Peptides against a protein of PDB entry 5HDT. Designs and how they scored, part 34

Target 1, 163 residues: chain A of PDB entry 5HDT
Amino acid sequence: MVVKTFMDMDQDSEEEKELYLNLALHLASDFFLKHPDKDVRLLVACCLADIFRIYAPEAPYTSPDKLKDIFMFITRQLKGLEDTKSPQFNRYFYLLENIAWVKSYNICFELEDSNEIFTQLYRTLFSVINNGHNQKVHMHMVDLMSSIICEGDTVSQELLDTV
Target 2, 163 residues: chain A of PDB entry 5HDT as posed
Amino acid sequence: MVVKTFMDMDQDSEEEKELYLNLALHLASDFFLKHPDKDVRLLVACCLADIFRIYAPEAPHTSPDKLKDIFMFITRQLKGLEDTKSPQFNRYFYLLENIAWVKSYNICFELEDSNEIFTQLYRTLFSVINNGHNQKVHMHMVDLMSSIICEGDTVSQELLDTV

## One batch from the design tools (peptide; made by RFdiffusion4, then SolubleMPNN)

Design b2_p13_3_s2 (from b2_p13_3, 5 letters changed)
Fold by OpenDDE base, seed 4:
Structure b2_p13_3_s2 (fold): chain B 163 residues (1-163), chain A 13 residues (1-13)
Amino acid sequence: as target 1 above (163 residues)
Amino acid sequence: KKYMKTNLPPLKM
């Protein structure tokens, strides 16, 4: 299973990283990002999160447009955090935990549309935050948002208005 | 500002 392959991979596994590089690139294709099945999209998002972790600090995606698409895609998947009773919630949690720890969104600072990406992220997170989430979920959400603010040289007024 | 190598172990789902 592709998900398990990337999930179990270490950042220092150079040979393995090289072996699965083409797969990592393929996972960011429109076929996967626009897949009609929401559960498949969630799995793809988790894989992408692991790819950012594994290949840090250098993501294998070279196109700014592709990077934007990926992070907008990941952001959309985070909407699934709203339903804490969903059978897929644990996978949504994995996605959140991963991107929070890895700080993968920090790569977006190099993108022209970084403010758009961060704005959508904050809007999404605030839209799904609720009292049904446990402390860890809240912690990761806050950590994700605060990390972007702390690392960013400039934050858009629109983003600030969401905080 | 790129994210940095963290040496994070694989996460558990």
Scores: peptide ipSAE 0.190, ipTM 0.872, DockQ to the pose 0.759
Fold by OpenDDE base, seed 5:
Structure b2_p13_3_s2 (fold): chain B 163 residues (1-163), chain A 13 residues (1-13)
Amino acid sequence: as target 1 above (163 residues)
Amino acid sequence: KKYMKTNLPPLKM
């Protein structure tokens, strides 16, 4: 029910955005971010991606620490893109496509630990990219990485070495 | 630096 609620919501649903604000906050709790079930964590990541989409350009999360936790969490889920034959691959594709289109990671530029987040993202993407991925997957990966490089004011040497 | 508000429809699984 919760997954469908945010998946079906658009960015102009002001009444719904207000109604489900508390639910959005609850989904970012440690209970969900540290859930033991991998499939549940993937669904949570997709919901969080939709939440960033829906509430753009402002995230409902006000804590910098919470934002860092969320993006580190989403980054960890992207590791699932490695297995193109997985039954869950379409959900990983959904996650990738969403965050690439929305440019949700760009909110991290306001965080002190932005370089850590971006470095981990790039390392993850380069670790999972393979010849089994179709052109669309590659395009989304490139779009995601290039958007961060182009919009970034400061990039660490470690990140530069990765790119 | 803010992420973009888009005119994209919700994605479907």
Scores: peptide ipSAE 0.216, ipTM 0.878, DockQ to the pose 0.707
Fold by OpenDDE base, seed 2:
Structure b2_p13_3_s2 (fold): chain B 163 residues (1-163), chain A 13 residues (1-13)
Amino acid sequence: as target 1 above (163 residues)
Amino acid sequence: KKYMKTNLPPLKM
């Protein structure tokens, strides 16, 4: 299974990283980003998060437009964090934990549309935050947003005012 | 800006 392949791979697996590079590129195609099944999209998002982790600090995606599409896609999947009783919640948690720990969104500072991406991320996170979330979920959400604020020399005041 | 290379094992679900 593709999901397990990337999930079990560490950052020092150089031969495996080279072997699965084409698969990583394929997973970022419009076919997967626009897949009609929401559970498939969640799996794709988790794979993409793992790909960013594995290839850190250099993502295999070279197109700024593709990177924007990926992060906007991941952001949309985070909406699934709202329902803590969902059978897929653990996978949404994995996605959140991963991107928070890796600080994968921080590569968006190199994109012209970084403010759009960060704004959408913050709006999404604030829309799903509720009292049903445990402390770890809250911690990861705060860590994710704080990292962007702290490193964002060019973060707009408008975005800061939203926090 | 670069994201983290930690050399930590993969996260577990």
Scores: peptide ipSAE 0.223, ipTM 0.871, DockQ to the pose 0.729
Fold by OpenDDE base, seed 3:
Structure b2_p13_3_s2 (fold): chain B 163 residues (1-163), chain A 13 residues (1-13)
Amino acid sequence: as target 1 above (163 residues)
Amino acid sequence: KKYMKTNLPPLKM
């Protein structure tokens, strides 16, 4: 029910965004980010991606530490893209497509630990790329990485070595 | 730097 609520909501639904704000905040709690079930964590990541889409350009999460935790969490879920034959692959694809299109990681430029977040993202993407991925998956991965490189003021040497 | 509204329909699975 929660997944469908955020997935079906558009960016101009101001009254609905206000109504579900507390739910959005609750989904970023440690209970969900550290949930023991891998499939639950994937659903949480998809919901968080939709929350960033819906509330753009202003995320409801104001704490820099919480934002870092969320993006590190989303990055960890992207490891699931490695197995194209998994029953959950379509949901991993949804996550990738969403964050690439919305450019939600651009929020991280305002964080002190942005280089750490971007480095982990690039390492993760390069670790899961394989010959089983179709052109659309590759396109979203390239869009995600190129947007960060082009829009960033500075890029660490470690990140450059990863590219 | 901030991400922007797209004003496009929501993504669907």
Scores: peptide ipSAE 0.195, ipTM 0.874, DockQ to the pose 0.722

Design b2_p13_3_s3 (from b2_p13_3, 6 letters changed)
Fold by OpenDDE base, seed 2:
Structure b2_p13_3_s3 (fold): chain B 163 residues (1-163), chain A 13 residues (1-13)
Amino acid sequence: as target 1 above (163 residues)
Amino acid sequence: KKYMKTNLKPLKM
């Protein structure tokens, strides 16, 4: 299974990273990003998160437009964190934990539309955060948002107003 | 599967 393959891969697995590079690129296609099945999209998001982890500090996606699409896609999936009782919550947690720890969104600072991406991220997180989440979830959400604020050199006033 | 944080490095800009 593709999901498990990337999940189990280490950052130092250079041979494997090269072997699965084409698969990583394919997973970012519109076919997967716009897949009609919500569970499939979640799995794709998790894979993409792992891909960012594995290929850190450099993402294999070279197109700014593609990167934007990916992060907007991941952001949309984070809406699933709202329902803590969902059977898929653990995968949403995995997604959150991964992107928070790896600081994947920081690559967006290189994108022209970074403010749009961050704004949507913050709006999404604030919309789903609730008292039903445990401390770890809250911590990851805070870490994710704080890393962007602390490391960003060009945080717009609009983004600040959103926070 | 638990996320293995110890071997993770953040993305660099």
Scores: peptide ipSAE 0.032, ipTM 0.652, DockQ to the pose 0.109
Fold by OpenDDE base, seed 3:
Structure b2_p13_3_s3 (fold): chain B 163 residues (1-163), chain A 13 residues (1-13)
Amino acid sequence: as target 1 above (163 residues)
Amino acid sequence: KKYMKTNLKPLKM
């Protein structure tokens, strides 16, 4: 299974990372990003999060447009955090924990549309946060948002209005 | 570097 392959891979496995590079690139194709099945999209998002973790500090995706598409895609999947009783909630939690710890969104500072990406991320997080979330979920959400604010040189008024 | 390099064991799903 592709999901398990990237989940179990270490960052120092250079030969293995090279071997699966083409698979990583294929997972970011429009076929997977626009897949009609919601559960498949969640699995794709988790794989992409692991790919960013494994290949850090270098992303295997070199196109700015592709990177934007990926992070907008991941942001859309985070909407699934709203329902804490969903059978897939643990996978949504995995996604949140991963991107918060790795600080994957920091790659977006190199993109022209970084402000749009961060704005959508903040709007999404504030739209799904609720009293049903435990302290760990809240901690990861805060860590994710605060990291971007601390690392960013400029913050738009629109983004400030969401904080 | 822009983002962290970590070998922490992720949660099992």
Scores: peptide ipSAE 0.030, ipTM 0.678, DockQ to the pose 0.552
Fold by OpenDDE base, seed 5:
Structure b2_p13_3_s3 (fold): chain B 163 residues (1-163), chain A 13 residues (1-13)
Amino acid sequence: as target 1 above (163 residues)
Amino acid sequence: KKYMKTNLKPLKM
């Protein structure tokens, strides 16, 4: 029910955005980010991606530490893109497509640990990319990485070596 | 939903 609620919500639904703000905040709690079920974590990641989409251009999360936790969490879920034959691949694709289009990771430029987040993202994407991925998956991966490079003012040498 | 909407606004800094 919660997943469908945020998936179906658009960016212009101001009344709904206010109504579900507390739920959005609750979904970023340790209870969900550290949930033992892998499928639940994937659903949580998709919900969080939709929350960033819905509340764009500003996220409802005010804590820098919480934002870091969320993006590190989403990055970990992207490892699931490696298995193209998984029954959950379509949800991983949805996650990738969402964060690429929304450019949600760009909010990380305001965080002190932005380099850590971007490094982990790039390492993860390069680790999962394979010949089994179709052109759309590759395009979203490239779009996600290039957006960060193009909009970033400073990039660490470690990140440059990864690119 | 397999694909998301195409008219989404990106996050802005």
Scores: peptide ipSAE 0.025, ipTM 0.640, DockQ to the pose 0.097
Fold by OpenDDE base, seed 1:
Structure b2_p13_3_s3 (fold): chain B 163 residues (1-163), chain A 13 residues (1-13)
Amino acid sequence: as target 1 above (163 residues)
Amino acid sequence: KKYMKTNLKPLKM
């Protein structure tokens, strides 16, 4: 199972990182990003989050457009956090925890459209926050947003208005 | 409520 393979992989696993590089690139294809099954898209997002973790601080994706597509895709999946009773909530939590811990979105600072990505992320997070979330979920959301603000040199007014 | 356990390691910079 591809998801488990990347989940269990260490950042120091150099041979494995090289071995699965082509798979990592393939998982970012439109076939997976636009997959009609919501659960498949969630698994893809989790796998991509692990890929960013494994290859940190360097993303294996060299195209700025592809990076934008990936992070916009991950952002869309975070909407699933809104339903705490969902059978897939644990995977949504995994996704949130991973990207907050790894600070994966900070790769986006090199992108021309970083403000768009961050704005969509913040809007999404604020749209899904509810009283059903436990403290850990809230902490990860705050950590994710704070990291971007603190490390960003300049933030758009639109993003500031969202915060 | 239990959440999915992760195998995250400290970020290697």
Scores: peptide ipSAE 0.033, ipTM 0.613, DockQ to the pose 0.094

Design b2_p13_3_s4 (from b2_p13_3, 7 letters changed)
Fold by OpenDDE base, seed 4:
Structure b2_p13_3_s4 (fold): chain B 163 residues (1-163), chain A 13 residues (1-13)
Amino acid sequence: as target 1 above (163 residues)
Amino acid sequence: KKYMKTNLKPLKL
């Protein structure tokens, strides 16, 4: 399973990272990002999150447009955090925990449309955050948002208004 | 951390 492969891969496993590089690139294709099945998109998002983890501090995606598409895609998946009773909630949690810990969104600072990405992220997180989430979920959401604020030299007024 | 590994490291800018 592709999900397990990337999940279990170490950041220092250079040979294995090289072996699966083409797969990582393929997972960011429109076929997967626009997949009609919501659960498949969630799995893809988790894989992408692991790819950012594995290839840190770089990413295998060289196209700014592709990176934007990926992070906008991941952001859309985070909407699934709203329903804590969903059978897929644990996987949404994995996605959240991963991107928060890895600080994968920080790669977006070099993108021209970084403010758009961050704005959508914050709007999404604030739209789904609720008292039904446990402390860990809240912590990851806060960590994710705080890391962007702390590392960013410039934050758009729109983003500031969202916070 | 049901699914997470312990070797996660943050991206560095």
Scores: peptide ipSAE 0.035, ipTM 0.694, DockQ to the pose 0.124; fails the geometry check
Fold by OpenDDE base, seed 2:
Structure b2_p13_3_s4 (fold): chain B 163 residues (1-163), chain A 13 residues (1-13)
Amino acid sequence: as target 1 above (163 residues)
Amino acid sequence: KKYMKTNLKPLKL
């Protein structure tokens, strides 16, 4: 299974990274990003998060537009964190933990539309955060948001209004 | 399943 393959792959697995590069690129296609099945989209998001992890510090996606699409896509999936009782919550947690730890969104600073991406991320996180989340979830959410604020050179007024 | 954080490196600009 593709999901498990990327999940189990180490950052130092250079041979495997090269082998699965085309698959990684294919997973970012509109076919997967716009897949009608919500569970499939979640799996795709997890794979993409793992791809960012594995290929860190450099993403295999070279197109700024594609990167924007990916992070907007991942952001939309994070809405699933709202329901802590969902059968898929553990995968949403995995997604959150991964992107927070890897600081994947930080690559967006190189994008022209970074402010839009960060704004949507913050709005999404604030919309789903609740007292039903355990400390680890809260920690990852805070880490994710704080990393962007701390490492950003400038913050737009719109983003400031969101925070 | 969770990954081993100790083996992870953050993305760098």
Scores: peptide ipSAE 0.029, ipTM 0.662, DockQ to the pose 0.120
Fold by OpenDDE base, seed 5:
Structure b2_p13_3_s4 (fold): chain B 163 residues (1-163), chain A 13 residues (1-13)
Amino acid sequence: as target 1 above (163 residues)
Amino acid sequence: KKYMKTNLKPLKL
């Protein structure tokens, strides 16, 4: 029910955004980010991606530490893109498509640990990319990475070595 | 839903 609620919500639903703000904050708690069920974590990641979409251009999360935790969490979920024949692949695709279009990772430029987040993202994407992925998946991966490169002022040598 | 809405606004700093 929660997943559907945020998935169906659009960016212009101001009344609903205010109504579900507390739920959005609760979904970023350690209870959900560290949930033992892999499928639940994927659903949480999709919800968080939708929350970034809905509240764009500003995320409802005010803590830099919380934002770091969320993006590191989302990055870990992207490892599921490797298995193209998984029954959950469509949800991983949804996650990738969402974060690519919304450019949600760009909020990380305001974080002190942005280089760590971007490095982990690039390493993850390069580790899962394979010939089984269709052109749309490849395009979203490239769009996600190129957006960060184009809008970033400085990039660490470690990140440059990864790209 | 397999795909998200296409008219989304990106996050801005």
Scores: peptide ipSAE 0.031, ipTM 0.672, DockQ to the pose 0.096; fails the geometry check
Fold by OpenDDE base, seed 3:
Structure b2_p13_3_s4 (fold): chain B 163 residues (1-163), chain A 13 residues (1-13)
Amino acid sequence: as target 1 above (163 residues)
Amino acid sequence: KKYMKTNLKPLKL
């Protein structure tokens, strides 16, 4: 299984990372990002999060447009955090925990459309946060948002209005 | 800006 391959991989496994580079690139194709099945999209998002973790601090995706598509895609999947009773909630939690700890979104500072990406992320997080979430979920959400604010050189008024 | 290397153990899906 592709999901398990990246989940079990260590960051210092240089030869293994090179071996699976083409697979990582293939997972970011429009076929997977626009897959009609919601559960498949969630698995793809988790794989992408692990790919960012494994290849940190450098992402294997070199196209700015592709990076934007990936992070907008991941942001859309985070909407699934709203329903804490969903059978897939633990996978949504995994996605949140991963991107918060790795600080994967920080790579977006190199993109021209970083403001748009961060704005959508903040809007999504505030739209799904609720009293049903435990302290760990809230902590990861806060860590994710605060890291971007602290490390960003400029923040738009629109983004500030969401904080 | 670069994101972090981590030894975080992934959760099982």
Scores: peptide ipSAE 0.038, ipTM 0.713, DockQ to the pose 0.557

Design b2_p13_4_s1 (from b2_p13_4, 6 letters changed)
Fold by OpenDDE base, seed 3:
Structure b2_p13_4_s1 (fold): chain B 163 residues (1-163), chain A 13 residues (1-13)
Amino acid sequence: as target 1 above (163 residues)
Amino acid sequence: SPKLKAPPRGRPP
């Protein structure tokens, strides 16, 4: 199972990181990012989150366009946090917790389209936040948003209007 | 929860 492979991998497992590098690259292909199955896309997002964790502070994806696609993709998956009673909610929680803790979106500061990515992230988070979420979910959402505000040199007026 | 042996990614100074 691909999901279990990356989820169980350590950051200092250099031989394994090299062995599964090609798989990590393939998981970011349009075939997976545009997969028709919603549950498959969620699994892909979780794998990508684990890949960012494993290869931190860097990422195996070197193309700015590819990184943009990945984070726009992950952002779209976060919409699934809206229903706390969904059978897949725990996996959405895993995705949120992972990317917030790792600060994966900080890679986007190096992208020319960072403001677009952050704007979409904030819009998505604000659209799904509700009173059914427990304190842990709220904390991860706040951590994710505050890290970008505090660590970014500049933030667009559009993003500031959203906050 | 993710186990980190390296710190979360930070913005370069």
Scores: peptide ipSAE 0.045, ipTM 0.735, DockQ to the pose 0.072
Fold by OpenDDE base, seed 1:
Structure b2_p13_4_s1 (fold): chain B 163 residues (1-163), chain A 13 residues (1-13)
Amino acid sequence: as target 1 above (163 residues)
Amino acid sequence: SPKLKAPPRGRPP
């Protein structure tokens, strides 16, 4: 129900955005980010991706530490892309497609720990990318990585050497 | 997956 609510919400739905703002904030709590169920964490990640989409270009999360936690959390979920035959793969695909298209990670350029976040993202993507992925998955991975490189003024040399 | 609708986030210059 919650997943569908954010998934179907438009960016110009101002009244709905205001109505569900508190729910969006609660979804970023440690209770959800550290939930013991892997499938629940994936659902939470998809909700967070949609939240970044509908509230773009600004996130409703005001704490830099909270933003870091969220993106590190989303990055960890992307490991699930490795198993293309998983029943949850389509939801992992949705997560990847969303964050790549929205350029959600671009908000991290404002964070002091942006280099750590991007490094972990790239390490994760390179660890899961394989020949079993179709063209769309590869395209989204490339779009996600290239967008950060193209727009980043402070991308580390270590990260550049990895690409 | 559902179609995305609005433009992606841009980074200020």
Scores: peptide ipSAE 0.044, ipTM 0.736, DockQ to the pose 0.075; fails the geometry check
Fold by OpenDDE base, seed 4:
Formats: structure tokens, C-alpha cells, sequence
Structure b2_p13_4_s1 (fold): chain B 163 residues (1-163), chain A 13 residues (1-13)
């Protein structure tokens, strides 16, 4: 499956990275980002997270508008972390762990709408975080949020007030 | 956990 392909790929797989580049680009199409099935969207988000990992530090998506769409999409998927009893929770966990470790959102600092993206991310995380999450989930959420604060030159006061 | 051989993303220079 496509998910496994990107999940198993590492950053040094240069030939494979070239081979699957077109697939990576297609996964960011509106067809997938706006897919009607919630579980499909989660799988797409996980693939995108792995794509950001594999092609780091430079994402294969060069359009600022596309990057914004992708990160707003990923942010929406993180809402699924609210249901710890969901059968898909482990995939939401994978998504969170990946983007936190890779610091994927840090590419958004180059975007004009970075503050909007980060604001939506923080609002989403704070809306789903609760004491029912295990320590690992909490750590990844904190890592994700703190990385943006620590590396961002300009973070809106609104964002800072929510932290 | 995902393995990174290259550093994770940072803020652009």
C-alpha cells in the first residue's frame, strides 16, 4: 500500500525518493485532501507526514498555497486525537509523533499565512488535549508546540496567549 | 519513532 511505501522509506533512499516523487505530488491533490472518507484523509495525512520526513529539509511541494492547504489539512486531521478510544487512534498518534519529531510545521515560517496556520494548529491541539492522553501523546504535543515557539522569529501574541 | 538521518526542519535562514 502507498502508506507503507512512504512509511518504510528513509531519507537516504535517493533513487526511491525520485521514483515516488510524482506519487507524493499526487497525494497532495484536492482529490485526496478533500476526500469524503475520514479514514482515507487520515491515511493521506500520514503519507504526507512521511513525505515531509523523507524529503526533509526541503518538501517536494513548492507552491506556498499548496503547502498551506497541506498543513491546514493535517491540522484538521489532528482533531481525531480527541477520541482516545477510536480504532484509528494509533494512526493519529503516528501522525502526531511524526510531525512533532520532524518539525514539519517549521516549513510554514516561509509562508505568508504562517500565523494563521500556527494559530489553527494550537487551537486544535488545545481543543483535543486532555488528561486522558498518555504521557507520550502529551510529550509530542508539547514538542510540536514548543518547537514553533522556539524557532519562530515572529509568533503572534494571540498564539502566545494560548500557550 | 520516525528516524531522521538529516536534522529536523528549522526556521528558514
Amino acid sequence: as target 1 above (163 residues)
Amino acid sequence: SPKLKAPPRGRPP
Scores: peptide ipSAE 0.050, ipTM 0.754, DockQ to the pose 0.072
Fold by OpenDDE base, seed 2:
Structure b2_p13_4_s1 (fold): chain B 163 residues (1-163), chain A 13 residues (1-13)
Amino acid sequence: as target 1 above (163 residues)
Amino acid sequence: SPKLKAPPRGRPP
């Protein structure tokens, strides 16, 4: 399975990183980002999160527009965190944990539309965060948001006012 | 801001 392949891959596996680079690029295609199946989109998001992890600090995607699309896509998937009883919650948790720990969104500071991306991220997180989430979920959400705020010198006042 | 190295896999409780 493709999901397992990237999930198990190590950052130091240079041969594998080269081998699966084309697959990583393919997974960011509109076919997958706009896939009609919600569960497929979640799997794609997890793969993309792992790709950012594996290829850190540099993403294999060279297009700023593609990077924007990917992070807007990942942000949309995070809405699934709202249902802790969902059978897919484990994957939503994995997605959150991964992007928070890796600080994947920090690459967005190099993008022209970073403020849009961060604004949508914060709006999404605030829309799903609730007291029903366990401590780990809360910590990952806080870590994700604070990692961006720590770089606030490059963040718009509008975004800061949103926080 | 630099990205971190790969974290251990986690699961919701």
Scores: peptide ipSAE 0.101, ipTM 0.799, DockQ to the pose 0.162; fails the geometry check

